Peptides against a protein of PDB entry 5GWM. Designs and how they scored, part 14

Target 1, 52 residues: chain A of PDB entry 5GWM
Amino acid sequence: DSAISKEDEERYQKLVTENEQLQRLITQKEEKIRVLRQRLVERGDAKGTELN

## One batch from the design tools (peptide; aimed at target 1 I26 E30 L36)

Design b2_p21_5 (made by RFdiffusion4; failed a check: too like the target's own chain)
Pose (drawn by RFdiffusion4):
Structure b2_p21_5 (pose): chain A 52 residues (1-52), chain P 21 residues (1-21)
Amino acid sequence: as target 1 above (52 residues)
Amino acid sequence: TENEQLQKRLTQLEEEEEELE
């Protein structure tokens, strides 16, 4: 592409890379916290305190 | 925009993990 140079590409490629990284980091914690969610359900902490 | 949302979500999960510990 004459307009879309290496510049636009690199910016996009690195950006998708950023997405891949931290979406995985989230899933790691989420799956484990998900179990804590169920446990918190028995405690009644499922909602916590959301006054906002 | 997606990365900012993902970074906020990761920070929230870290904070929740610290509170649960």

Design b2_p21_5_s4 (made by RFdiffusion4, then SolubleMPNN; from b2_p21_5, 9 letters changed; failed a check: too like the target's own chain)
Amino acid sequence: DKNEQLQRKLTELEELEQRLR

Design b2_p21_6 (made by RFdiffusion4)
Pose (drawn by RFdiffusion4):
Order: C-alpha cells, then structure tokens, then sequence
Structure b2_p21_6 (pose): chain A 52 residues (1-52), chain P 21 residues (1-21)
C-alpha cells in the first residue's frame, strides 16, 4: 500500500501483540477467581459491595 | 488476598479496554 506504510503496520502489529498478552493474563486469574466466585457464593460475598 | 486478586483482574480488564479503544 502506498498510504499504509510500515508505520501504520507496525503500530497495528504491536497493538495486536499487546492484546494477545494481557487477555491471557486475565484468563489465568479469571479461571482461578471463578472458583473463588463460587466459594464466595456460599459465603454470600458473591456480590461484594457495589454501591456505585 | 482474594480482594487483591480481584483488583488486579479489574486493572488488567481496564488496560485491555483502553487498547481495544
């Protein structure tokens, strides 16, 4: 592409890379916290305190 | 410890939402 240079590409490529990294990092904590969620259900802490 | 893990997860979700925007 004459308009879309290496600039636009690198910016996009690195961006998708950022997405791949931290979306994984989230899943790791989520799956484990998911179990805590169930356990908190028995405690009644499932909702916590959301006054906002 | 459980509350700290939830706060860390919220922070990561906020960072992902900023990248998607």
Amino acid sequence: as target 1 above (52 residues)
Amino acid sequence: EEEEELEELEELREELEELEE

Design b2_p21_6_s1 (made by RFdiffusion4, then SolubleMPNN; from b2_p21_6, 12 letters changed)
Fold by OpenDDE base, seed 5:
Structure b2_p21_6_s1 (fold): chain B 52 residues (1-52), chain A 21 residues (1-21)
Amino acid sequence: as target 1 above (52 residues)
Amino acid sequence: DIQEQIKELEQLKKKLEELKK
């Protein structure tokens, strides 16, 4: 009938899991970028002031 | 349907991989 095949269910679950992992990695990189940008604007950050 | 959902997730995966680069 309209039942999902085993192969389709397994493929779906793999894609869900992989996409969640990729999203976590992106979020971690975005947070690192945010922290680095914050350091550049922090008052008294010698490296930020030296970089321009 | 499940085939449509798989295609949507494949498209999302592609976009996420592009953002990861």
Scores: peptide ipSAE 0.085, ipTM 0.701, DockQ to the pose 0.038
OpenDDE base, seeds 1, 2, 3, 4: peptide ipSAE 0.072, 0.085, 0.084, 0.047; ipTM 0.677, 0.700, 0.699, 0.609; seeds 1, 4 fail the geometry check

Design b2_p21_7 (made by RFdiffusion4)
Pose (drawn by RFdiffusion4):
Structure b2_p21_7 (pose): chain A 52 residues (1-52), chain P 21 residues (1-21)
Amino acid sequence: as target 1 above (52 residues)
Amino acid sequence: ELKEEYEELEEEIEELREELE
């Protein structure tokens, strides 16, 4: 592409890379916290305190 | 203890979601 140079590409590529990294990092905590969610359900802490 | 740990991990996930935004 004459308009879309290496510039636009690198910016995009690195950006998708950023997405891939931290969406994984989320899943790792989520799956484990998900179990905590169930456990908190028995405790009634499922909702916590959301006054906002 | 579980409640505090959950809240700390939830804040970490919120921070990562803010970085994605």

Design b2_p21_7_s1 (made by RFdiffusion4, then SolubleMPNN; from b2_p21_7, 8 letters changed)
Fold by OpenDDE base, seed 2:
Order: structure tokens, then sequence, then C-alpha cells
Structure b2_p21_7_s1 (fold): chain B 52 residues (1-52), chain A 21 residues (1-21)
């Protein structure tokens, strides 16, 4: 049968939730990076050249 | 420094991406 078990559905849902949580954490850190980069540009700090 | 904090955040992002499935 092509139908998935309830256990398989629960495992899938856990992975989806985990991935969404990880992606949200990444997005939050990327936003912090955006703010830091903007502050470096506004300061005209030569240290900004150390950013890749 | 702001640059050090940036580098730290980039490393944390790398570690989080390694956990993505």
Amino acid sequence: as target 1 above (52 residues)
Amino acid sequence: SLVEEYKKLQEEIRELREKLK
C-alpha cells in the first residue's frame, strides 16, 4: 500500500518543524549581520574591508 | 568588534546549515 503510517507522518512533521526552526534561527542571524554591515558602512570603518 | 561579531554570526549560520535536512 502507498499510504504512509501515522508514525511516518509524525517523523516527517518533526523534521519539518525542526527545519523551520533552524531556518528561522538562520534568518535572525542574517538580519543581525545585515545590521552590523550597515553600521560598518555608516562608520566608514576600514575594518569593513575584512568582510567577505 | 563589529567585524568579530559578524564573523561569529557567520560561523553560527554555517553550523546551523549543517543541521538542516
Scores: peptide ipSAE 0.274, ipTM 0.807, DockQ to the pose 0.674
OpenDDE base, seeds 1, 3, 4, 5: peptide ipSAE 0.267, 0.273, 0.269, 0.271; ipTM 0.803, 0.806, 0.804, 0.806; seed 4 fails the geometry check

Design b2_p21_7_s3 (made by RFdiffusion4, then SolubleMPNN; from b2_p21_7, 7 letters changed; failed a check: too like the target's own chain)
Amino acid sequence: DLVEEYKKLEEEIRELRKKLE

Design b2_p21_7_s4 (made by RFdiffusion4, then SolubleMPNN; from b2_p21_7, 8 letters changed)
Fold by OpenDDE base, seed 1:
Structure b2_p21_7_s4 (fold): chain B 52 residues (1-52), chain A 21 residues (1-21)
Amino acid sequence: as target 1 above (52 residues)
Amino acid sequence: EERELYEKLQREIEELREKLK
């Protein structure tokens, strides 16, 4: 029987869960970047000015 | 202020995207 082994299923589920966690982290950081970018534009902070 | 955090978050997103490949 060509049934997927329990070990292969557990490995697959770990990868799915990790990918979902990584995607949530990306979305959270992208929203924070959107807010920071808007504030930098509104303040007139150009790239190459003092880092703060 | 906030520029260093912006640049840090951009690098962290790139690192996360590399893990998703």
Scores: peptide ipSAE 0.222, ipTM 0.804, DockQ to the pose 0.573
OpenDDE base, seeds 2, 3, 4, 5: peptide ipSAE 0.221, 0.222, 0.224, 0.219; ipTM 0.804, 0.805, 0.805, 0.803; seeds 2, 3, 4, 5 fail the geometry check

Design b2_p21_8_s2 (made by RFdiffusion4, then SolubleMPNN; failed a check: too like the target's own chain; its pose is not in this set)
Amino acid sequence: EVEQLQRRLQQLEELEQRLKE

Design b2_p21_8_s3 (made by RFdiffusion4, then SolubleMPNN; failed a check: too like the target's own chain; its pose is not in this set)
Amino acid sequence: EVEQLQRLLTQLEELEQRLEE

Design b2_p21_8_s4 (made by RFdiffusion4, then SolubleMPNN; failed a check: too like the target's own chain; its pose is not in this set)
Amino acid sequence: KVEQLQRLLTQLEVLEQRLKE

## One batch from the design tools (peptide; aimed at target 1 L36 R37)

Design b2_p22_1_s1 (made by RFdiffusion4, then SolubleMPNN; its pose is not in this set)
Fold by OpenDDE base, seed 3:
Structure b2_p22_1_s1 (fold): chain B 52 residues (1-52), chain A 22 residues (1-22)
Amino acid sequence: as target 1 above (52 residues)
Amino acid sequence: KEVEQLQRKLKELEELEQRALE
């Protein structure tokens, strides 16, 4: 019965919580980059239609 | 650069988590 010490469980839960926070921040930044790239494409397409 | 830094930190924490389970 290798019961994880209470201290090791508390350390593990801190790592899990921090990992989840970092993953949310990564996802938010990646989504922001996606939206900005899409807006640049749409602006490029709009300029192309004005030249026709 | 900021996203890559966060990804490196995430990976480092996952490696620490894995070592704590061993």
Scores: peptide ipSAE 0.068, ipTM 0.632, DockQ to the pose 0.074
OpenDDE base, seeds 1, 2, 4, 5: peptide ipSAE 0.073, 0.070, 0.070, 0.072; ipTM 0.638, 0.635, 0.635, 0.642; seeds 1, 2, 4, 5 fail the geometry check

Design b2_p22_1_s3 (made by RFdiffusion4, then SolubleMPNN; its pose is not in this set)
Fold by OpenDDE base, seed 3:
Structure b2_p22_1_s3 (fold): chain B 52 residues (1-52), chain A 22 residues (1-22)
Amino acid sequence: as target 1 above (52 residues)
Amino acid sequence: SEVEQLQRKLQELEELEQRALE
């Protein structure tokens, strides 16, 4: 039964935590892009209604 | 990029997993 070394376990946990942080940051950027796109669409629609 | 950093960290995790199975 090859037990994981304590050093490898500590390294693993650090990398998991870092990956979770990076994933959260990516998700936040993706959400910001979505919101900005939606605002641009809404402004376009408002201009279209003004022309009608 | 942040995506490339995440990918590198994922690869390092996979390598640790493989060593744990040996």
Scores: peptide ipSAE 0.078, ipTM 0.654, DockQ to the pose 0.046
OpenDDE base, seeds 1, 2, 4, 5: peptide ipSAE 0.062, 0.059, 0.061, 0.063; ipTM 0.620, 0.614, 0.619, 0.621; seeds 1, 2, 5 fail the geometry check

Design b2_p22_1_s4 (made by RFdiffusion4, then SolubleMPNN; failed a check: too like the target's own chain; its pose is not in this set)
Amino acid sequence: SEVEQLQRLLTKLEELEQRALE

Design b2_p22_2 (made by RFdiffusion4; failed a check: too like the target's own chain)
Pose (drawn by RFdiffusion4):
Parts: structure tokens; sequence; C-alpha cells
Structure b2_p22_2 (pose): chain A 52 residues (1-52), chain P 22 residues (1-22)
């Protein structure tokens, strides 16, 4: 592409890379916290305190 | 590509908010 140079590409490629990284880091915690959520359900902490 | 980059940045912000909520 004459307009879309290496510039636009690199910015995009690195950005998708950023997405792939931290979305996985979320999932790691989510899955484990998901179990905590169920446990918190028995405690009644499922909602916590959301006054906002 | 600029529009795609903006969308991806918005998606990352939403994911960070979801991570903080968790």
Amino acid sequence: as target 1 above (52 residues)
Amino acid sequence: LEERIQKLEEENEQLEERLEKE
C-alpha cells in the first residue's frame, strides 16, 4: 500500500500483540477468581460492596 | 488501520476495567 506504510503496520501489529498478552493474563486470574466467586456466593460476598 | 487501532485501544480499556472489577 502506498499510503499504509510500515508505520501504520508496525503500530497495528504491536497493538494486537499488546492485546494478546494481557487478555491471557486476565484469563489466568479470572478462572481462578471464578472459583472464588462461587465460594464467595456461599459467604454472600458475591456482590461485595458496589455503592456507585 | 487508524480506526482499527482506536477500536483495539477501546477494547483494551474495557478489558482493564473488567480485570479491576474481578

Design b2_p22_3_s3 (made by RFdiffusion4, then SolubleMPNN; failed a check: too like the target's own chain; its pose is not in this set)
Amino acid sequence: SEVEELLRELRQLREKLEQLKA

Design b2_p22_4_s1 (made by RFdiffusion4, then SolubleMPNN; its pose is not in this set)
Fold by OpenDDE base, seed 2:
Structure b2_p22_4_s1 (fold): chain B 52 residues (1-52), chain A 22 residues (1-22)
Amino acid sequence: as target 1 above (52 residues)
Amino acid sequence: SEELKLYEELEREIRELREKLA
């Protein structure tokens, strides 16, 4: 049976760490999107429409 | 509006981040 090399394990861990970082950034931006979307809805504004 | 511009910017950034994740 073959074992995973240290090099392969390091590559895997880098991908895991990067994905976690990316997911955190996505979550942060999605929270801001939710707030902004709610404000636009409350104002009766449609996406892509300029405010007066 | 600045609020709409920020919304669109964040959506673009999320899309770019998801592309990196995929």
Scores: peptide ipSAE 0.220, ipTM 0.790, DockQ to the pose 0.579
OpenDDE base, seeds 1, 3, 4, 5: peptide ipSAE 0.220, 0.217, 0.218, 0.219; ipTM 0.791, 0.790, 0.790, 0.791; seed 1 fails the geometry check

Design b2_p22_4_s3 (made by RFdiffusion4, then SolubleMPNN; its pose is not in this set)
Fold by OpenDDE base, seed 3:
Structure b2_p22_4_s3 (fold): chain B 52 residues (1-52), chain A 22 residues (1-22)
Amino acid sequence: as target 1 above (52 residues)
Amino acid sequence: SPELEEYKRLQKEIEELREKLK
């Protein structure tokens, strides 16, 4: 039957783990951005209020 | 403002991280 090698599976799992780590970092920064954007809007910062 | 500059920096960092996604 068709199957990938153990080495290929290990390479795949490393890529999955790396992508998950990257996604966690992105999520953390996006949450910080959300908070900052809200603060800028609440303060009436002209550029902040222009942010979507 | 410092908060706006941080906002812009974080947006750039997210872009750079997305470029690394595989």
Scores: peptide ipSAE 0.304, ipTM 0.832, DockQ to the pose 0.654
OpenDDE base, seeds 1, 2, 4, 5: peptide ipSAE 0.302, 0.301, 0.297, 0.295; ipTM 0.831, 0.831, 0.829, 0.829

Design b2_p22_4_s4 (made by RFdiffusion4, then SolubleMPNN; failed a check: too like the target's own chain; its pose is not in this set)
Amino acid sequence: SPELELYKKLEEEIRELRKKLE

Design b2_p22_5_s1 (made by RFdiffusion4, then SolubleMPNN; its pose is not in this set)
Fold by OpenDDE base, seed 3:
Structure b2_p22_5_s1 (fold): chain B 52 residues (1-52), chain A 22 residues (1-22)
Amino acid sequence: as target 1 above (52 residues)
Amino acid sequence: SEELQRKLEQLEVEEQRAEEIL
């Protein structure tokens, strides 16, 4: 039985934790960008269209 | 994940661009 070694499980859990941290940061940045884009729209600034 | 790291970096660039325009 190819039981995953304890070391491989610990490595996997580190990667999972790191990915969860990165995903939280991504979500925070996406929210911030959304707010910034909304402020540009509310200002009626044509430069807001430069944000794809 | 290198993919998530690259995605975060891209979003940081987009955030900075938006902050510069405001």
Scores: peptide ipSAE 0.544, ipTM 0.894, DockQ to the pose 0.690
OpenDDE base, seeds 1, 2, 4, 5: peptide ipSAE 0.542, 0.544, 0.543, 0.541; ipTM 0.893, 0.894, 0.894, 0.893

Design b2_p22_5_s2 (made by RFdiffusion4, then SolubleMPNN; failed a check: too like the target's own chain; its pose is not in this set)
Amino acid sequence: SEQLQRLLKQLEELEQRALEIL

Design b2_p22_5_s3 (made by RFdiffusion4, then SolubleMPNN; failed a check: too like the target's own chain; its pose is not in this set)
Amino acid sequence: SEQLQRLLTQKEVLEQRAKEIL

Design b2_p22_5_s4 (made by RFdiffusion4, then SolubleMPNN; failed a check: too like the target's own chain; its pose is not in this set)
Amino acid sequence: SEQLQRRLTQLEELEQRALERL

Design b2_p22_6 (made by RFdiffusion4)
Pose (drawn by RFdiffusion4):
Structure b2_p22_6 (pose): chain A 52 residues (1-52), chain P 22 residues (1-22)
Amino acid sequence: as target 1 above (52 residues)
Amino acid sequence: ELEEELEELEEEEEEYEERLEE
């Protein structure tokens, strides 16, 4: 592409890389916290305190 | 946006751990 140079590409590529990294990091905590959510259900802490 | 979501999840994890310790 004459307009879309290495510049636009590198910016995009690195950006998708950023996405891949931390979405995984989320899932690791989520799956584990998910179990905590069920446990908190028995405790009634499932909602916590959301006054906002 | 994704970094903020990760930080929110980290705070939520800390809160859950504190609640389970109580």

Design b2_p22_6_s1 (made by RFdiffusion4, then SolubleMPNN; from b2_p22_6, 11 letters changed; failed a check: too like the target's own chain)
Amino acid sequence: ELQRLLKQLEEEERRIRQLLEE

Design b2_p22_6_s2 (made by RFdiffusion4, then SolubleMPNN; from b2_p22_6, 10 letters changed; failed a check: too like the target's own chain)
Amino acid sequence: ELQRLLQQLEEEERRMRELLEE

Design b2_p22_6_s3 (made by RFdiffusion4, then SolubleMPNN; from b2_p22_6, 12 letters changed)
Fold by OpenDDE base, seed 3:
Structure b2_p22_6_s3 (fold): chain B 52 residues (1-52), chain A 22 residues (1-22)
Amino acid sequence: as target 1 above (52 residues)
Amino acid sequence: SLQRLLEQLEQEERRMLERLAS
């Protein structure tokens, strides 16, 4: 009858929340990167994609 | 880790901004 303790669950939820926050930030950066990459392409910078 | 990925993306963003400024 093993079950996760409330303390373990709360600890887990903190990690989930942190990861969700990080994921939101990652998504924001990815969107900014997409926009910037497009600007480089539109400028005709052939090296615009050498960044990754 | 997600933190490392974010840091990598931040570096990429900076590099692209620098390129756009040149």
Scores: peptide ipSAE 0.437, ipTM 0.861, DockQ to the pose 0.759
OpenDDE base, seeds 1, 2, 4, 5: peptide ipSAE 0.433, 0.434, 0.433, 0.433; ipTM 0.861, 0.861, 0.860, 0.861

Design b2_p22_6_s4 (made by RFdiffusion4, then SolubleMPNN; from b2_p22_6, 11 letters changed)
Fold by OpenDDE base, seed 3:
Structure b2_p22_6_s4 (fold): chain B 52 residues (1-52), chain A 22 residues (1-22)
Amino acid sequence: as target 1 above (52 residues)
Amino acid sequence: ELQRKLQQLEEEERRMEQLLAE
């Protein structure tokens, strides 16, 4: 029976922990991107308001 | 996969920051 070695389980847990960290960083960047997009839209709207 | 996605988001963030600086 192919049992996962202790070393393979430790490697797997390191990858899981790293992926969880990366996912948190991704979520933070996606939120920052949403804020930046909104600022760009608001700047476009402000230019439109000044023209009227 | 996730490392590549993070890098792509960092590049997108920099592009939008550049557009905001114009």
Scores: peptide ipSAE 0.557, ipTM 0.896, DockQ to the pose 0.561
OpenDDE base, seeds 1, 2, 4, 5: peptide ipSAE 0.556, 0.554, 0.555, 0.554; ipTM 0.895, 0.896, 0.895, 0.896

Design b2_p22_7_s1 (made by RFdiffusion4, then SolubleMPNN; failed a check: too like the target's own chain; its pose is not in this set)
Amino acid sequence: SEIEEQIRELEQLREKLEKLKK

Design b2_p22_7_s2 (made by RFdiffusion4, then SolubleMPNN; its pose is not in this set)
Fold by OpenDDE base, seed 5:
Structure b2_p22_7_s2 (fold): chain B 52 residues (1-52), chain A 22 residues (1-22)
Amino acid sequence: as target 1 above (52 residues)
Amino acid sequence: SEVQKELEELRKLKEKLKELEA
């Protein structure tokens, strides 16, 4: 069995943590895009309701 | 080594996430 060095383990954990942080940031941006799209739909729906 | 391969895969994943975030 190949042993994992302390240095390799520290590098691995750093990359895992950074990837998790980046994934959270992407999720936050995706949610912001969703909210903006929903607001555009709501504005369109509101204008359509006023025309009726 | 197997450990080095896993580290490289995580590096590639990190780069892909950076591209999607940008």
Scores: peptide ipSAE 0.054, ipTM 0.618, DockQ to the pose 0.057
OpenDDE base, seeds 1, 2, 3, 4: peptide ipSAE 0.051, 0.048, 0.049, 0.049; ipTM 0.626, 0.599, 0.601, 0.600; seed 1 fails the geometry check

Design b2_p22_8_s1 (made by RFdiffusion4, then SolubleMPNN; its pose is not in this set)
Fold by OpenDDE base, seed 3:
Structure b2_p22_8_s1 (fold): chain B 52 residues (1-52), chain A 22 residues (1-22)
Amino acid sequence: as target 1 above (52 residues)
Amino acid sequence: QERLTQLEEELQLAVERGLELE
């Protein structure tokens, strides 16, 4: 079994880092969406849904 | 709604980018 090259390990580490960053962004956006949806439900204001 | 839609679109793009890395 060929040992993983340094270049392949660096590529893998970049992909892992990108995946972790994307997952954090996803989680942040999901939470923001959750909060905004909850505020829309709580306010019941037809005006809030029209503006945003 | 516009801000919510924007965040949902940006979420979808981040999910799609994540799936491209799999």
Scores: peptide ipSAE 0.039, ipTM 0.651, DockQ to the pose 0.077; fails the geometry check
OpenDDE base, seeds 1, 2, 4, 5: peptide ipSAE 0.038, 0.037, 0.039, 0.039; ipTM 0.648, 0.648, 0.650, 0.650; seeds 1, 2, 4, 5 fail the geometry check

Design b2_p22_8_s2 (made by RFdiffusion4, then SolubleMPNN; its pose is not in this set)
Fold by OpenDDE base, seed 5:
Structure b2_p22_8_s2 (fold): chain B 52 residues (1-52), chain A 22 residues (1-22)
Amino acid sequence: as target 1 above (52 residues)
Amino acid sequence: KERLTQLEEELQRAVEAGLELE
């Protein structure tokens, strides 16, 4: 029986944890991008060009 | 704009790193 070794389970749990962290980071950056784009629209082109 | 570009580049790196783990 190809029982998953403890080492394979530990590797899998590391990958799951890292994937969850990356997914949270992606979501946070996407929301921040949305907010920054919205601020550029609200300020109009004249002031929007001054935003970094 | 520069700060927005930085976040887009950081987002792209996070997506690429996520795809390497899948």
Scores: peptide ipSAE 0.038, ipTM 0.627, DockQ to the pose 0.077; fails the geometry check
OpenDDE base, seeds 1, 2, 3, 4: peptide ipSAE 0.036, 0.036, 0.038, 0.036; ipTM 0.622, 0.622, 0.628, 0.623; seeds 1, 2, 3, 4 fail the geometry check

Design b2_p22_8_s3 (made by RFdiffusion4, then SolubleMPNN; its pose is not in this set)
Fold by OpenDDE base, seed 4:
Structure b2_p22_8_s3 (fold): chain B 52 residues (1-52), chain A 22 residues (1-22)
Amino acid sequence: as target 1 above (52 residues)
Amino acid sequence: QERLTQLEEELQRAVERGLELD
């Protein structure tokens, strides 16, 4: 009964693509943060403060 | 520590942008 216009479909697809890009960025940063935090734990707090 | 903080801030900005679109 109701159909999405071509303009609305294009807008939707852009939002989906942006969402996927943001999700990938989040995953990459979360992994990097996880690794760095793990190194801080392994080295101890005093040595961790020396990390950039 | 500075690099870790920078990455955390960048992560926060990406999350905020995602939430704005929702």
Scores: peptide ipSAE 0.029, ipTM 0.612, DockQ to the pose 0.078
OpenDDE base, seeds 1, 2, 3, 5: peptide ipSAE 0.030, 0.029, 0.029, 0.030; ipTM 0.615, 0.612, 0.608, 0.613; seeds 1, 2, 3, 5 fail the geometry check

Design b2_p22_8_s4 (made by RFdiffusion4, then SolubleMPNN; its pose is not in this set)
Fold by OpenDDE base, seed 4:
Structure b2_p22_8_s4 (fold): chain B 52 residues (1-52), chain A 22 residues (1-22)
Amino acid sequence: as target 1 above (52 residues)
Amino acid sequence: QERLTQLEVELQRAVERGLELD
């Protein structure tokens, strides 16, 4: 039988938490990008393409 | 579209940070 140390468990949990935070940020940015791109398409104006 | 580009860059950076942990 093997077990991880408390230090290893704490390190693992920090990585899990960071991963979850990054995934939330990715999802939020993806949705925002989707919405903005959709608005630009719906507007159909050249200003949409000028806005980087 | 500059704002859109900024968000895309920030998204890419978050993805890269996630990949560094993999």
Scores: peptide ipSAE 0.037, ipTM 0.634, DockQ to the pose 0.079; fails the geometry check
OpenDDE base, seeds 1, 2, 3, 5: peptide ipSAE 0.035, 0.032, 0.034, 0.032; ipTM 0.632, 0.632, 0.632, 0.632; seeds 1, 2, 3, 5 fail the geometry check

## One batch from the design tools (peptide; aimed at target 1 E18 I26)

Design b2_p23_1_s1 (made by RFdiffusion4, then SolubleMPNN; its pose is not in this set)
Fold by OpenDDE base, seed 4:
Formats: structure tokens, sequence, C-alpha cells
Structure b2_p23_1_s1 (fold): chain B 52 residues (1-52), chain A 23 residues (1-23)
């Protein structure tokens, strides 16, 4: 029986869109971390673990 | 860690979505 207002639905849809955008950014950053770790291994550089 | 920051932001947004769904 939870009737949300049109305003609450619009807020919800904005948050869903933002969540999807953040998830895409996470995936892109995780792939970048993978590539950087691989490059560090190929270079023999021991500091490949602390990617902030 | 940029990934940790983004994961924290994602978790916050997921919580806000859950709160909105309970109204």
Amino acid sequence: as target 1 above (52 residues)
Amino acid sequence: DEVEKLKTELEQIEKEIEELKKK
C-alpha cells in the first residue's frame, strides 16, 4: 500500500540513473586497475598493489 | 582508492533507493 508521490518517483529514477552511472565508473576503474597491474607485472615493479 | 570511493557512493545511493521504495 505504499503510494509514492510523483516527486518521490522522480527522485527514485534520478537515484537509479546515478547508481547505474556509478556502477559503470566502478567497472571502468576496475578494468583500468587490471591493466595497470598487468603493466606493473610486465615491468617487474613490486608496487602494483596500492592503487588508490 | 577511487574504486572504494565509488563503491561507498553506490552503497549510499542503493540505501536511499531502498528508503524511497519503503514509502
Scores: peptide ipSAE 0.070, ipTM 0.653, DockQ to the pose 0.666
OpenDDE base, seeds 1, 2, 3, 5: peptide ipSAE 0.067, 0.068, 0.064, 0.068; ipTM 0.676, 0.676, 0.673, 0.677; seed 3 fails the geometry check

Design b2_p23_1_s2 (made by RFdiffusion4, then SolubleMPNN; its pose is not in this set)
Fold by OpenDDE base, seed 2:
Structure b2_p23_1_s2 (fold): chain B 52 residues (1-52), chain A 23 residues (1-23)
Amino acid sequence: as target 1 above (52 residues)
Amino acid sequence: SEVEKLKTEVEQIEKEIKKLEEE
């Protein structure tokens, strides 16, 4: 039974932690994109009302 | 690696954010 080395376990835990951090960062940036897209729509609607 | 893919995705999202902030 090849026990996972302590070094391999430490490498695995670092990758898990980095993955979780990157996933949180992606979620935060995707939410920022959603907000910016909504602001662009609101600005477009404001310009459309000035032309009528 | 999966971590490298996620780093690349974050970089692309940052480029999109920058583009939308300039509009």
Scores: peptide ipSAE 0.110, ipTM 0.703, DockQ to the pose 0.091
OpenDDE base, seeds 1, 3, 4, 5: peptide ipSAE 0.086, 0.078, 0.087, 0.081; ipTM 0.671, 0.667, 0.673, 0.670; seeds 1, 4, 5 fail the geometry check

Design b2_p23_1_s3 (made by RFdiffusion4, then SolubleMPNN; its pose is not in this set)
Fold by OpenDDE base, seed 2:
Structure b2_p23_1_s3 (fold): chain B 52 residues (1-52), chain A 23 residues (1-23)
Amino acid sequence: as target 1 above (52 residues)
Amino acid sequence: SEVEKLKTELEQIQKEIQELQEK
């Protein structure tokens, strides 16, 4: 455990922000997949999605 | 998939955050 440099702190803050953005994007895409799968079920389409 | 790509990137970022916290 050593003192974090200013450069490492700036990098950390960027990574935290990017992590939050990616988490939101994942959630949005997973919800879209859920909705599409539900529409396929409602239409009686047995086709699965390869999206995970 | 696009979701899998984002998950891989997320995991890498989380690893880098952890490495910075352990210094």
Scores: peptide ipSAE 0.047, ipTM 0.617, DockQ to the pose 0.718
OpenDDE base, seeds 1, 3, 4, 5: peptide ipSAE 0.044, 0.040, 0.046, 0.040; ipTM 0.611, 0.610, 0.616, 0.608; seeds 1, 4, 5 fail the geometry check

Design b2_p23_1_s4 (made by RFdiffusion4, then SolubleMPNN; its pose is not in this set)
Fold by OpenDDE base, seed 1:
Structure b2_p23_1_s4 (fold): chain B 52 residues (1-52), chain A 23 residues (1-23)
Amino acid sequence: as target 1 above (52 residues)
Amino acid sequence: SEVEKLKTELEQIQKEIAELQAK
């Protein structure tokens, strides 16, 4: 173990921010997929359950 | 899929965060 440099701290903060952004994007896309699946199910289309 | 690609990128970022925390 070594002391965290200023550069490491700045890198860490950038990575945390990017991690949060990716988590939001994943959530948004998964919600969109959920809505599309629901519409396909309502239409009786079996392809709705194949979406990932 | 696009979501799987984003999850892979997320995993890579989380790995680097863990490496920084383990110093």
Scores: peptide ipSAE 0.235, ipTM 0.774, DockQ to the pose 0.668
OpenDDE base, seeds 2, 3, 4, 5: peptide ipSAE 0.168, 0.182, 0.179, 0.190; ipTM 0.744, 0.751, 0.750, 0.754; seed 4 fails the geometry check

Design b2_p23_3_s1 (made by RFdiffusion4, then SolubleMPNN; failed a check: too like the target's own chain; its pose is not in this set)
Amino acid sequence: RKEEFEERIQKLETENEQLKERL

Design b2_p23_3_s2 (made by RFdiffusion4, then SolubleMPNN; failed a check: too like the target's own chain; its pose is not in this set)
Amino acid sequence: KKKEFEERYQKLETENEQLKEKL

Design b2_p23_4_s2 (made by RFdiffusion4, then SolubleMPNN; its pose is not in this set)
Fold by OpenDDE base, seed 3:
Structure b2_p23_4_s2 (fold): chain B 52 residues (1-52), chain A 23 residues (1-23)
Amino acid sequence: as target 1 above (52 residues)
Amino acid sequence: IEEELKELEELKEKLEEIKKQLA
């Protein structure tokens, strides 16, 4: 019936792990950008107004 | 086997999209 080989399951788990790692990296970068923008706003820095 | 192979291909596509967004 619907069953993959052990090798295919191992490939699947590697892809899942890599996907989760990349998702975490994206989230970390997005949060870092958010924090930096917030710090510029709190400082009233002119550079804050230049940020998109 | 066909369903799990489809899931593998979908994950591969998602990973490639994530890599593209990070670049």
Scores: peptide ipSAE 0.055, ipTM 0.609, DockQ to the pose 0.063
OpenDDE base, seeds 1, 2, 4, 5: peptide ipSAE 0.053, 0.053, 0.045, 0.045; ipTM 0.638, 0.607, 0.612, 0.616; seeds 1, 4, 5 fail the geometry check

